Peptides against a protein of PDB entry 5HB3. Designs and how they scored, part 18

Target 1, 150 residues: chain A of PDB entry 5HB3
Amino acid sequence: RQMQDRCMSEYNQRIRNAPEGSIDPFRMACYKIIGRCDLSNRSLDGLQTDVNDWIWLQFNLARETDRSLELAGESYGLAELQASIREIGLKHFPKTAAEDTNGSFGMFFYLQILAGMFEQAIAYLYPFSYVDAVHFAIALTYYGLLRPVD

## One batch from the design tools (peptide; aimed at target 1 F93 M107)

Design b1_p16_1_s1 (made by RFdiffusion4, then SolubleMPNN; from b1_p16_1, 13 letters changed)
Fold by OpenDDE base, seed 5:
Formats: C-alpha cells, structure tokens, sequence
Structure b1_p16_1_s1 (fold): chain B 150 residues (1-150), chain A 16 residues (1-16)
C-alpha cells in the first residue's frame, strides 16, 4: 500500500509538472499499472502498442472489486471491459460480410474470445465464416465455455 | 481518440 501510494503521488506530480517530452513513458506505464493511477485513461502514452499489449493492459487494470467502495470512474472490471469491446465492435468493425473489405472481422472475434464473450463471438463469426464458427462452437462447448440452447 | 489511433494501426498491420 505504501508503494502504491508513492506511485500514485509520483504519477500525479509528473503528469502535471514535468516538461513536455521529458517523461519516460516506460516509467509512467509502471506507475499506471502498479499504482492504478488514472484508470479512466487505459492506454500507454508514448509507447508503440499492438492489440495484444492493449488487451493485456485491460486485463491488468480490471479488478473484481466491490463497486460501492470505489470512487466513481475508478471502477473497472470484466463487465466494463466487455462493454468497451462491444462499443469498439459497433464503431470500428464490420457488422456483415458485405461490409468487410479488409478482413478485420477476425480481430474483433479474437477480442471477444479473450474477453470471455463466447456466445457473442460465435454469433459474430458465423456470417463471415460458417465452418470456423461451427468448429469454435464445438470446441468451446467441449470445454464448457459455451452454453448451447436446446 | 487514442483507441481509434490504435485501431487504425492494427488495421494497417492486418492489411500487410
């Protein structure tokens, strides 16, 4: 707790007072992850990141906490992550095979799987690739991750 | 805005 408090203090001090371009982005990333500073900003500024880095960060910042004990805007769990992925899907990914010009549907499918949105992931994949959707559905059912409807 | 930038980068990577 003492270390966390120190990280939070240093993060806040640097973000407010440091000259532009003088902040080590790796150091700031450490403060964010360890100190859980500024959870409304779930990105690593000044660093090149890919989808794996992004999703890794989201899971690290997500916590199962009592929402009643957290300040407004600082609560972030799996449900909030799933909601964010849904919003991303609606804004940035193809909704139908006809809209898919660059094959990006696979990335959205991947994100949904990582977030445990299995039923939605299969439903999304089905119109793009029937065979793949069936294969994943079978596998997920086998491992008890997909609940088939009778 | 930052997320949109990341998505643009990912899209470029997927097209390569």
Amino acid sequence: as target 1 above (150 residues)
Amino acid sequence: SKLEELLKQWTKLLLE
Scores: peptide ipSAE 0.021, ipTM 0.545, DockQ to the pose 0.096
OpenDDE base, seeds 1, 2, 3, 4: peptide ipSAE 0.020, 0.021, 0.019, 0.020; ipTM 0.518, 0.548, 0.490, 0.541; seeds 2, 3, 4 fail the geometry check

Design b1_p16_1_s2 (made by RFdiffusion4, then SolubleMPNN; from b1_p16_1, 12 letters changed)
Fold by OpenDDE base, seed 4:
Parts: structure tokens; sequence; C-alpha cells
Structure b1_p16_1_s2 (fold): chain B 150 residues (1-150), chain A 16 residues (1-16)
């Protein structure tokens, strides 16, 4: 708790007071990750990040905390992450194979799997790759992660 | 907005 508070203090101080261009983005990233600073901005400013970096950050920031103990605006859990992924999917990923011009369906499938959205992931993958969807469904069922609707 | 920017950049990278 003390470390988190210190990280938050340093993070806020630097954002507000540091001269333009003097901020080490890696240092700020460390504060954000360790201190869970500024959860409204779930990105690493000044760093070139890919989808893997982004999703990794989301999971690191996401916590299932007792809502009663969290200050207003600091709640970011799995549900919020899943909601974000759904929103991203609706806006930026193909909905059908006919819309898939760049082969990006696999990335959205991957994001859904990481977020534990297994049923949705399989349903999404099915029209793009039937065989792969079936294989993943079998595997997920085997591990008890997929709830087959009776 | 940030996510959108990231996705745009990622999409470019994936297409490349």
Amino acid sequence: as target 1 above (150 residues)
Amino acid sequence: DLLEKLLKEWTKLLLE
C-alpha cells in the first residue's frame, strides 16, 4: 500500500510538473503498472505498443476488488475489460468472413480467449474457420471452460 | 479514443 501510494504520488507529480519531453515513458509505465495509476487512461503514453502490450497492460491493471473498498472511478476488473473487448470487436474487427479483408479475425478471437469470453470466442471464430472453432471448442470443453448450452 | 488509436496502429502493423 505504501509503495502504491508513493507510485501514485510520483506519477501525478511528474504528469503535472515535469517539463515537456523530460518524462521517461518507461518510468511512467512502471508507475502505472505498479501503482495502478490513472486507470481511466489504460495506455502507455510515449511508448510504441502492440496488441500484445495493450492486452498485457489491461490484465495487469484489472483487479477484482471489493467494490466497497475502491474509490469511485478506480474500479477496473475483468467485467470492464470484457466490455472493452466487446466494444473493440464491434468497432474494429470483421463480423463475418466476407468483411475480413486483412485476416484480423484471429486477433479478436485471441483477445476474447484471453478475457475468458470462451463461448463468444468460439461463436465468433466459427464462420471464419469451422475446423479451428471445433478444435478449440473441444479443448475448452475438455478443460471445463466452455459451457455447452444444453 | 486511445483504444481506437491503438487498434488503428495495430491494424496497420498486422497488414504490413
Scores: peptide ipSAE 0.021, ipTM 0.438, DockQ to the pose 0.149
OpenDDE base, seeds 1, 2, 3, 5: peptide ipSAE 0.011, 0.014, 0.011, 0.018; ipTM 0.386, 0.420, 0.413, 0.411

Design b1_p16_1_s3 (made by RFdiffusion4, then SolubleMPNN; from b1_p16_1, 11 letters changed)
Fold by OpenDDE base, seed 5:
Structure b1_p16_1_s3 (fold): chain B 150 residues (1-150), chain A 16 residues (1-16)
Amino acid sequence: as target 1 above (150 residues)
Amino acid sequence: DRLEALLKKWTELLLK
């Protein structure tokens, strides 16, 4: 807790007071991850990141805590992450096979699986790749992660 | 806005 508080203090001080161009983005990333600083901004500024880096960061920042103990805007758990993935899907990924021009449906499927959105992931994949959707559904059911309707 | 920018970057990378 003491280390977390120190990271938060250093992060806030630097972001507010550091001269322009003097901020080490790697150092700031460390403070953000360890201190869970500024949860409204879930990105690593000044660093080149890909989708894997982004999703890794989301999971590292996500915590299941009593919402009553958190300050307004600082609550971020699995439910909020799942909501973010849904929003991303609606805005940036194909909704139908006819809209898919670059094969990006697989990435959205992957994100949903990582976030535990198994039923939605299978439902999404089905119109793009029937065979793959069935295989994943069988596997997820076998491990008790998918709840099939009778 | 930052997420949108990131997603645009990723889509560009995926299209290459």
Scores: peptide ipSAE 0.028, ipTM 0.443, DockQ to the pose 0.092
OpenDDE base, seeds 1, 2, 3, 4: peptide ipSAE 0.007, 0.024, 0.024, 0.026; ipTM 0.340, 0.439, 0.417, 0.436; seed 2 fails the geometry check

Design b1_p16_1_s4 (made by RFdiffusion4, then SolubleMPNN; from b1_p16_1, 14 letters changed)
Fold by OpenDDE base, seed 4:
Structure b1_p16_1_s4 (fold): chain B 150 residues (1-150), chain A 16 residues (1-16)
Amino acid sequence: as target 1 above (150 residues)
Amino acid sequence: DKLKELLEKWTKLLLE
């Protein structure tokens, strides 16, 4: 807790007081990750990141805390992450096989799996790759992660 | 329903 508080303090101080262009993005990233600083901005500014970096960061920032203890405005948990993935899916990923021009459906499937959105992931994958969807569904069912309703 | 049946079938086969 003390370390987290220090990270938060340093992060805020640097954002406010550092001369323009003098901020080390890697240092800020460290504060962001360790201190969970500024959860409203869930990106690593000044760094070239890919989707893997993004999702890794999201999981590092996400915490399931007692909602009663967190100020309502600073909570970021799995539910918020899942919501973000849904939004990203709606905006940036193909909804049907006919819309898939670059084969990116697999990435969205991957993101949903990582976020524990198993039913949605399988449902999404099914029209793109029936065989793969079935295999994943079997595996997820075996581990008790998939709840088939129908 | 079809997916459920398929999953049940494969689950059974995997557990045998």
Scores: peptide ipSAE 0.016, ipTM 0.400, DockQ to the pose 0.018
OpenDDE base, seeds 1, 2, 3, 5: peptide ipSAE 0.012, 0.019, 0.013, 0.019; ipTM 0.328, 0.487, 0.333, 0.509; seeds 2, 5 fail the geometry check

Design b1_p16_2 (made by RFdiffusion4)
Pose (drawn by RFdiffusion4):
Structure b1_p16_2 (pose): chain A 150 residues (1-150), chain P 16 residues (1-16)
Amino acid sequence: as target 1 above (150 residues)
Amino acid sequence: TQEEEIEEEFWEKLKA
């Protein structure tokens, strides 16, 4: 309780609203991670990072809490992470094989799998490669990670 | 590789 308050306030006053180019980029990153500061902007600005670093951060900052009472600020769990993956799908990725030339649909399928969006991930993949979709569904159904129809 | 190119293209879209 103490550390979260001190860390959150310290980050706002003496880092976010501090002279730009003065604070080490990695230090700001360490505060965002350790204190989960500014869950509204989950980026690694000022660092040489790639898409995998961005993905990792989304999950790294995600935390699951019992759905019974409030959290300090806005919650960020698997639900919010999934909502973010969905919009990235509509904006950046195709839904039909005609929209894809480079084989990128695989990235979105990979993202949906990471987020546990198993039903949506298989349904998304089937039009691009029904063979792989059929077998990945078998792998998930075997462990019980695919909600079937009654 | 092709995989790296796809990741770079997707990264450029996120940063745009």

Design b1_p16_2_s1 (made by RFdiffusion4, then SolubleMPNN; from b1_p16_2, 10 letters changed)
Fold by OpenDDE base, seed 3:
Structure b1_p16_2_s1 (fold): chain B 150 residues (1-150), chain A 16 residues (1-16)
Amino acid sequence: as target 1 above (150 residues)
Amino acid sequence: SKEDAIKEELLAKLRE
C-alpha cells in the first residue's frame, strides 16, 4: 500500500508538471502495474516490447471485479479481456492445424493461458501439438488450474 | 503488421 501510494503521488506530480510524452514509458508502465494509475489509458505508448510482454502487461492491468472494489484504483474486468481474446482468436488465428501457415497458434495459446482460459487453451493446442498439449495439461493439473475429466 | 492489428483491436475492445 505504501508503494502504491508513493507511485500515485509521483504519477500525479509528473502528469501535472510534465509535458505529454515526457514520462519514461517503462516508468509509466510501473505506475500502471504497481500503482494502478490512470488505467483508462492502457495503450502504453512509447513502450517498445515484444508482443508477449505487451500481452502480459495487459493481463496485469485487468482485474476481477470483486478484488478491484477493495483497491482504490480503477478496474477493468478479466472477463472482458477473456471475451476480447476469444473474439480476436476467431478473427486472427487458425482454428485448425490445416489453417496454420506461420505457426501463429502458439501466440493464441499464450494469450489464452495468460487470460486464465486454461481448458480452452489446452483444447485449442491439442490439434496443433499433441505432445505439448499433454505436457501443459499435466502441469496445469499439478498446480490445480486444470480439472481432470472424470 | 498483423501483430499491431491485434494489439489495436484488443485495446479498442478494452476501452469499451
Scores: peptide ipSAE 0.259, ipTM 0.840, DockQ to the pose 0.105
OpenDDE base, seeds 1, 2, 4, 5: peptide ipSAE 0.226, 0.237, 0.214, 0.252; ipTM 0.827, 0.830, 0.815, 0.841

Design b1_p16_2_s2 (made by RFdiffusion4, then SolubleMPNN; from b1_p16_2, 11 letters changed)
Fold by OpenDDE base, seed 4:
Structure b1_p16_2_s2 (fold): chain B 150 residues (1-150), chain A 16 residues (1-16)
Amino acid sequence: as target 1 above (150 residues)
Amino acid sequence: SNLQQIQQELLQKLKS
């Protein structure tokens, strides 16, 4: 708690007073991850990142436990993450094979799987790749993550 | 190379 409070204090001070680009991006990343600072901005500015880094950050910032037990003042649960991924899908990813120009459907499928959106992921993949959707459905069912329709 | 380009484009979309 003391460490988090200190991180929050330093983060708030620096973000308000320091010139843009003068703060070490890695330090700011530490404040965000450890101190849970500014969770409304779920990105790491100033760092070379990829999609894997982005999703890693989302999971690190997400908390499934009771928000009342959070040591930090800010919390972001799995439900909110799932909602965000859904919105991203609606806005940025193809809905049909005809709309898919760069094969990005697989990435959105992957994001949904990571976020535990199994039914939605399979439903999304189905029109792009029937065979793959069936294979994943079987696998998810095997692990008890997808309920088979009676 | 193509994969990297796709990832960069997606990253930009995800950050927005």
Scores: peptide ipSAE 0.048, ipTM 0.709, DockQ to the pose 0.654
OpenDDE base, seeds 1, 2, 3, 5: peptide ipSAE 0.042, 0.044, 0.033, 0.041; ipTM 0.690, 0.704, 0.631, 0.692

Design b1_p16_2_s3 (made by RFdiffusion4, then SolubleMPNN; from b1_p16_2, 9 letters changed)
Fold by OpenDDE base, seed 4:
Structure b1_p16_2_s3 (fold): chain B 150 residues (1-150), chain A 16 residues (1-16)
Amino acid sequence: as target 1 above (150 residues)
Amino acid sequence: SLEEERKKALLEKLRA
C-alpha cells in the first residue's frame, strides 16, 4: 500500500510536469503495475515487448478485488478483461477454419481459457479442432468449470 | 524467423 501510494503520487506529478518521453519507460511500467496508474492504457510504451508480455500485463492489471479498496480509483477486474478479450476476438481472430491462415485460433482459445471464459472457449475451438474441443470440455467438466447441458 | 513473425502478428492483433 505504501509503495502504491508513492507510485501514484510520483506518477501524477510526472505526468503533469514532465515533458513527453522524458520518463524512463521502466519506471513508467512500475507506476502502472504497482501504482495501478492509467489503467485505461494497458500497454507498456517505450519498451520492447512481445505477446507474452502483453498477456502477463493484462492479467496482472485485471485484479478482482474489492473495488471500494482500490487506491488508484480505477478499477479493472476480470469482467472487464473478459469483455476486452471478447472484443479482440471479434475484431482480430478467425471465426472459422477457412479464415485461419496463420493458426492464430489457438491463441484466442488460450486467452479465453485464461480469462475463465470456458464455455465460449470450447465453442470457439470446436470448429477448428473437434477433438481438442471435446478433450478440453471433458477436462473442464471434471474440474467443475463446465456444466454439461442435460 | 517464422516464430518471431507469428508472435509479432499476434501482438499486433492483441494491441489493436
Scores: peptide ipSAE 0.333, ipTM 0.863, DockQ to the pose 0.598
OpenDDE base, seeds 1, 2, 3, 5: peptide ipSAE 0.327, 0.326, 0.327, 0.324; ipTM 0.859, 0.859, 0.858, 0.858

Design b1_p16_2_s4 (made by RFdiffusion4, then SolubleMPNN; from b1_p16_2, 9 letters changed)
Fold by OpenDDE base, seed 3:
Structure b1_p16_2_s4 (fold): chain B 150 residues (1-150), chain A 16 residues (1-16)
Amino acid sequence: as target 1 above (150 residues)
Amino acid sequence: SLEDKIKKEFLAKLKE
């Protein structure tokens, strides 16, 4: 894509001509997301965003690297991201409605959706909010992302 | 905060 090629070109020029660490964090994020530049470094140091935006960026970088990772020998793709989300879920988020004290279940639901864990996300949400789970299930089914059980 | 914890957890996984 023309936009991607332009981003890569600009990135290469800036890396060659700018002191290390001098590139604006937001600009760096753009080069990584659009241009897929230097994806070996995904920390996005210096980027100050809310958790929703930060996670969105990380998931985009992870999901689209599978093809490039095969070529570059990198090891963190979608499968690893999904595994991380499962582990984080077990550690930091409520497992049942009775355990929920601060409504954080919604964040874990969001993380699962971003990672493409649709069936698990709906199953998780159901005991917390029946109505929301049903609505999301309908929507995901409509877009072919959720397979109804026969 | 919970947000900070989550970010740290993911960053740790990226470095593995």
Scores: peptide ipSAE 0.291, ipTM 0.854, DockQ to the pose 0.116
OpenDDE base, seeds 1, 2, 4, 5: peptide ipSAE 0.272, 0.262, 0.283, 0.286; ipTM 0.848, 0.845, 0.851, 0.852; seed 2 fails the geometry check

Design b1_p16_3 (made by RFdiffusion4)
Pose (drawn by RFdiffusion4):
Structure b1_p16_3 (pose): chain A 150 residues (1-150), chain P 16 residues (1-16)
Amino acid sequence: as target 1 above (150 residues)
Amino acid sequence: SELAEFEEELYEALTS
């Protein structure tokens, strides 16, 4: 309780609202991670990072809590992470093979798998490659990670 | 190479 309050406040007063270009970029990153400060802007600004660093951060900051009472601020769990993956799908990735030329649909399928969006990931992949979709579904069904129809 | 360029463009859009 104490550390979360001190860390959150310290980050807002002495880092976010501090002179720009003064605070080490990695230090700001360490506070965002350790204290889960500013879950509204889950980016690694000021660092030479790639898409994998961004993806990692989304999961790194995610935490699951019992759905019974409140959290300090807004919650960020698997549910919120999935909602974010969904909108990235509509905005940046194709749904039909005609919209894809480079083979990028695989990235969105990979994102949906990471987020546990198994039903949606298989349904998304089938139009691009039914063979791979069929077998990935077999792999998931074997371990019980695919909700079948009754 | 085309996929790598797309990954860079995607990263830039996600961090904008």

Design b1_p16_3_s1 (made by RFdiffusion4, then SolubleMPNN; from b1_p16_3, 7 letters changed)
Fold by OpenDDE base, seed 4:
Structure b1_p16_3_s1 (fold): chain B 150 residues (1-150), chain A 16 residues (1-16)
Amino acid sequence: as target 1 above (150 residues)
Amino acid sequence: SELEKFLEELHKELMS
């Protein structure tokens, strides 16, 4: 608690007072992850990141805590992450095979898988690649991750 | 959102 408060204080101070571009991105990342600072910004500025880094961050920031004990605006869990992925999908990824011109469906499929949205991921993939969807469905079922029956 | 924009950029980079 004390450490978290200190992190929050330092984070806010640096954001306000530090010259532009002078803040160590790694340090800021530490404040975000450890101190839970500025959870509304769930990305890392100034760092070379890929989708794996992004999802790693999301999972680190996501917590399954009693929402009643958290301050307003500081709650972020898997459900919120999944909601974000859905929203991103709706806005930035093809919804049908006909809309897919660049093969970007795979990225959204990947994101859904990483976020544990297995059933949705398979359902999404199916119209784009039947064979792949079946293979992944089999694999996910094998590992006990896919619920074939609700 | 900023997050969506970020992810879009990542998507572009990964698809390049």
Scores: peptide ipSAE 0.031, ipTM 0.621, DockQ to the pose 0.096
OpenDDE base, seeds 1, 2, 3, 5: peptide ipSAE 0.030, 0.026, 0.025, 0.028; ipTM 0.626, 0.586, 0.576, 0.600

Design b1_p16_3_s2 (made by RFdiffusion4, then SolubleMPNN; from b1_p16_3, 8 letters changed)
Fold by OpenDDE base, seed 2:
Structure b1_p16_3_s2 (fold): chain B 150 residues (1-150), chain A 16 residues (1-16)
Amino acid sequence: as target 1 above (150 residues)
Amino acid sequence: SELEKFKEQLLKELMS
């Protein structure tokens, strides 16, 4: 909490008073990840990143924490991330095998799995890869992560 | 690859 408060203080001061572009982007990343500052901005400006970095960031920002320990308005949980992933899926990923042109379905499956959206992930994967969907379903069921329907 | 291109494009859109 003490560290978070310091981060917030520094973040606010620098954002408001520092010249544009003068703040170290890595420092800003630290404020965001460690200090939970400005969680509404879920990107790292000024850094060379790839999609894996983005994924990593989203899940770190969405870490399960006691909201009472966070500053008001600076909460971002798994539910919000799941909602974001759903939205991403609707906008950018194939909905059916017929729409699949670049083989990106696996990436969306991966995102859903990471977000704990197991039932949805399996349902999504099934029309693209029956065998893989079944295998994952079996595995997830074995570990108690998927509720059998039949 | 096409997939890599997709990832790059996706990232751009996600960061917009």
Scores: peptide ipSAE 0.390, ipTM 0.892, DockQ to the pose 0.780
OpenDDE base, seeds 1, 3, 4, 5: peptide ipSAE 0.286, 0.382, 0.297, 0.302; ipTM 0.844, 0.889, 0.849, 0.851

Design b1_p16_3_s3 (made by RFdiffusion4, then SolubleMPNN; from b1_p16_3, 8 letters changed)
Fold by OpenDDE base, seed 2:
Structure b1_p16_3_s3 (fold): chain B 150 residues (1-150), chain A 16 residues (1-16)
Amino acid sequence: as target 1 above (150 residues)
Amino acid sequence: DELEKFKKELLESLMS
């Protein structure tokens, strides 16, 4: 908590008072990841990143913390991340095999799996790749992550 | 190549 408070104070001071372009983007990233500062902005400005970096960031920020313990901080949990992934899916990814033009369906499947959206992920993958969907379903069921239905 | 292009576009959208 002490570290978090310090991070927040420094973050706020720097973003408000520092000359533009003078702030180390890596430092700001640390404030975000460690200090959980400004979680409404879940991007790393001033850094060269790719989609994998974005994914990594989202999952690191999406911590299941008791809101009661984060008295002074913003809360961003798995539920919010899952909601974001759903929105991303609706906006950017093919909904049917017929809409698939770039083969990106696998990425959305991947995102859903990472977010623990197993049933939705399998359901999504099924029309694109029957074999893969079945294989994943079997595996997830074996590990108790997917509830079998008749 | 098409997938990489998609990834870039996706990222741009996500960061906006």
Scores: peptide ipSAE 0.452, ipTM 0.909, DockQ to the pose 0.865
OpenDDE base, seeds 1, 3, 4, 5: peptide ipSAE 0.429, 0.431, 0.435, 0.382; ipTM 0.903, 0.904, 0.905, 0.886

Design b1_p16_3_s4 (made by RFdiffusion4, then SolubleMPNN; from b1_p16_3, 9 letters changed)
Fold by OpenDDE base, seed 3:
Structure b1_p16_3_s4 (fold): chain B 150 residues (1-150), chain A 16 residues (1-16)
Amino acid sequence: as target 1 above (150 residues)
Amino acid sequence: DELKKFLEKLLKELMS
């Protein structure tokens, strides 16, 4: 689209030509979020953000869109986000209850749920909290999001 | 507090 091309052009121009430290981080954030510019860098540089902001950004950028509608080399969907979450889990979160030192398992469970990885989320939560896993499984099943296996 | 520190560290690594 013309709008996307325009955003990309402006984004690139500012990155290349703007004096160091003069770029408005909020403007750049708008280019990223609205214009989907530079999706390979899924962070908001120059802004004080927390994990919730990161989560919000990832899911907003992970749109179901046709690759043909995006500029060459810039595509990011739910599948890629799910893959990223899996990698994050493997690298940073406890694999078993015995490895849990800071109680972070709940955050990884949360990320998986947000990403629609319901079966994996329940399977992950089960050894940490049996009761919670069962309750979530019941709820997910009720809404047709979890397939019970006989 | 420990969880918060963990998440902050995680965020820093994710943004790198």
Scores: peptide ipSAE 0.349, ipTM 0.883, DockQ to the pose 0.762
OpenDDE base, seeds 1, 2, 4, 5: peptide ipSAE 0.320, 0.324, 0.322, 0.320; ipTM 0.873, 0.874, 0.875, 0.874

Design b1_p16_4 (made by RFdiffusion4)
Pose (drawn by RFdiffusion4):
Structure b1_p16_4 (pose): chain A 150 residues (1-150), chain P 16 residues (1-16)
Amino acid sequence: as target 1 above (150 residues)
Amino acid sequence: SYSDEKLAEWFADLAK
């Protein structure tokens, strides 16, 4: 309780609202991770990072809590992470084979798998490659990670 | 946004 309050306030007063270009980029990153500061802007600004660093950060900052009482601030768990993956799908990725030329649909399928969006990930992949979709579904069903129809 | 920039870079690399 103490450290979360001190760390959150310290980050707001003496880092976010501090002179720009003065605070080490990695230090700001360390605070965002350790203290989960500013869950509203989950980015790694000021660092030479790629898409995998961004993806990692989304999961790194995610935490699951019992759905019984409040958290300090806004919650960020798997549910909120999945909601974010969904909008990235509509905005940046195709849904039909005609919309894809480079083979990028695989990235969105990969993102949905990471987020545990198994039903949606298989349904998304089938129109691009039914063979792979069929077998990935077999792999998931074997371990019980695919909700079937009654 | 940050994510848009990173995806755009990833798409550019994939187009090679």

Design b1_p16_4_s1 (made by RFdiffusion4, then SolubleMPNN; from b1_p16_4, 9 letters changed)
Fold by OpenDDE base, seed 4:
Structure b1_p16_4_s1 (fold): chain B 150 residues (1-150), chain A 16 residues (1-16)
Amino acid sequence: as target 1 above (150 residues)
Amino acid sequence: SSMDELLAKAFEELSL
């Protein structure tokens, strides 16, 4: 608690008082990850990040806890992450095989799987790769992660 | 790389 409060305090001081671009991006990243500061901004500004970095960040920031028990006062749960992934999908990923020029459908499928959006992931994959969708559906069902509709 | 850039933009939009 004390450390978290310090992180929050330092983060707030720097964001308000420091000139733009003068703050060490790595330090700010530490405040975000450890102190859970400013969870409304779920990116690492000023750092070169790839998809893997983003995924890593989202899952580290995501906490499925009772919000009343969140020490940082800010919470970001799995539901919010899933909502974010849905929005990303709607805006930036192909909806059909005809729209897919770069094979990016696989990445969106992957993101949905990581976020536990299994039914949606399979439904999304199906028009791109029927065989793969079936294989994943079988596997997910086997592990009890996909509930077959009667 | 192109995928990373696309996702970076997407994530930026959602983080605003």
Scores: peptide ipSAE 0.049, ipTM 0.678, DockQ to the pose 0.084
OpenDDE base, seeds 1, 2, 3, 5: peptide ipSAE 0.037, 0.040, 0.038, 0.039; ipTM 0.631, 0.632, 0.653, 0.682

Design b1_p16_4_s2 (made by RFdiffusion4, then SolubleMPNN; from b1_p16_4, 10 letters changed)
Fold by OpenDDE base, seed 3:
Structure b1_p16_4_s2 (fold): chain B 150 residues (1-150), chain A 16 residues (1-16)
Amino acid sequence: as target 1 above (150 residues)
Amino acid sequence: SQMDKLLEKAFEELSK
């Protein structure tokens, strides 16, 4: 696709040749989101973003497409995002209620739910809040998102 | 602020 090639070319040109401080961060964001440029860096430099913006970006970059069909040399899908979330969980979030000093378990639960990691999310939530875990499990099962234990 | 720092660190890791 000619459009994607142009985006990649312009992105690379600007990164390499633009004077320091002259790059429009919004334009660079467009190249990243639309042009799928430099997907190894899943942040928007020069823009002040919040957690919601970050989440939005991650899921927009994680496309359910065949990697082989993308003209961009880089691809990022849901599977990679899920893997990253698992790694983050292991490193930065509490494993048990006893380890939770900051109340951050809810955020990790939320990230897992957004990423479609429903079974893992429920399993994670259970030791922190039994009642909530059961209610979410029932709801997810009702909507066909959680597999019942065989 | 501590939560924010934790999330920032986590998001940096996710963004790599």
Scores: peptide ipSAE 0.084, ipTM 0.731, DockQ to the pose 0.088
OpenDDE base, seeds 1, 2, 4, 5: peptide ipSAE 0.036, 0.029, 0.039, 0.037; ipTM 0.699, 0.604, 0.680, 0.644; seeds 4, 5 fail the geometry check

Design b1_p16_4_s3 (made by RFdiffusion4, then SolubleMPNN; from b1_p16_4, 8 letters changed)
Fold by OpenDDE base, seed 5:
Structure b1_p16_4_s3 (fold): chain B 150 residues (1-150), chain A 16 residues (1-16)
Amino acid sequence: as target 1 above (150 residues)
Amino acid sequence: SQMDELLEKAFAELSK
């Protein structure tokens, strides 16, 4: 708790008082990841990040903790991450095979799987690749992760 | 790739 409070204090101080460009982005990243500071901003400003970095960040920030246990006053759990992924899907990923020009459907499928959105992931994949959807469905069912719907 | 750029842009937008 003391560490978290310190991180929050330092983070806020630096964000507010540091001259533009003077803040070490890696330090800020540490505050965000370790200190769970400013979870409403889920980007790492000033860092060159790719999709993998983004994915890693989202899942690291997401915690399945009770809001009551979040000392930072900010809660970001799996549910919030899932909501974000849904939003991404609606805005930026193809909804049908006809809309898929770059094969990006696979990435969205992957994101949903990582986020435990198994039923939605399979449903999404099905129109793009029936065979793959079936294979994943079988596997997920085998591990008890997929609830077959009649 | 074009896909990577698109995804990066999308993720950047939603990470705010």
Scores: peptide ipSAE 0.064, ipTM 0.716, DockQ to the pose 0.137
OpenDDE base, seeds 1, 2, 3, 4: peptide ipSAE 0.035, 0.037, 0.041, 0.056; ipTM 0.603, 0.650, 0.699, 0.700

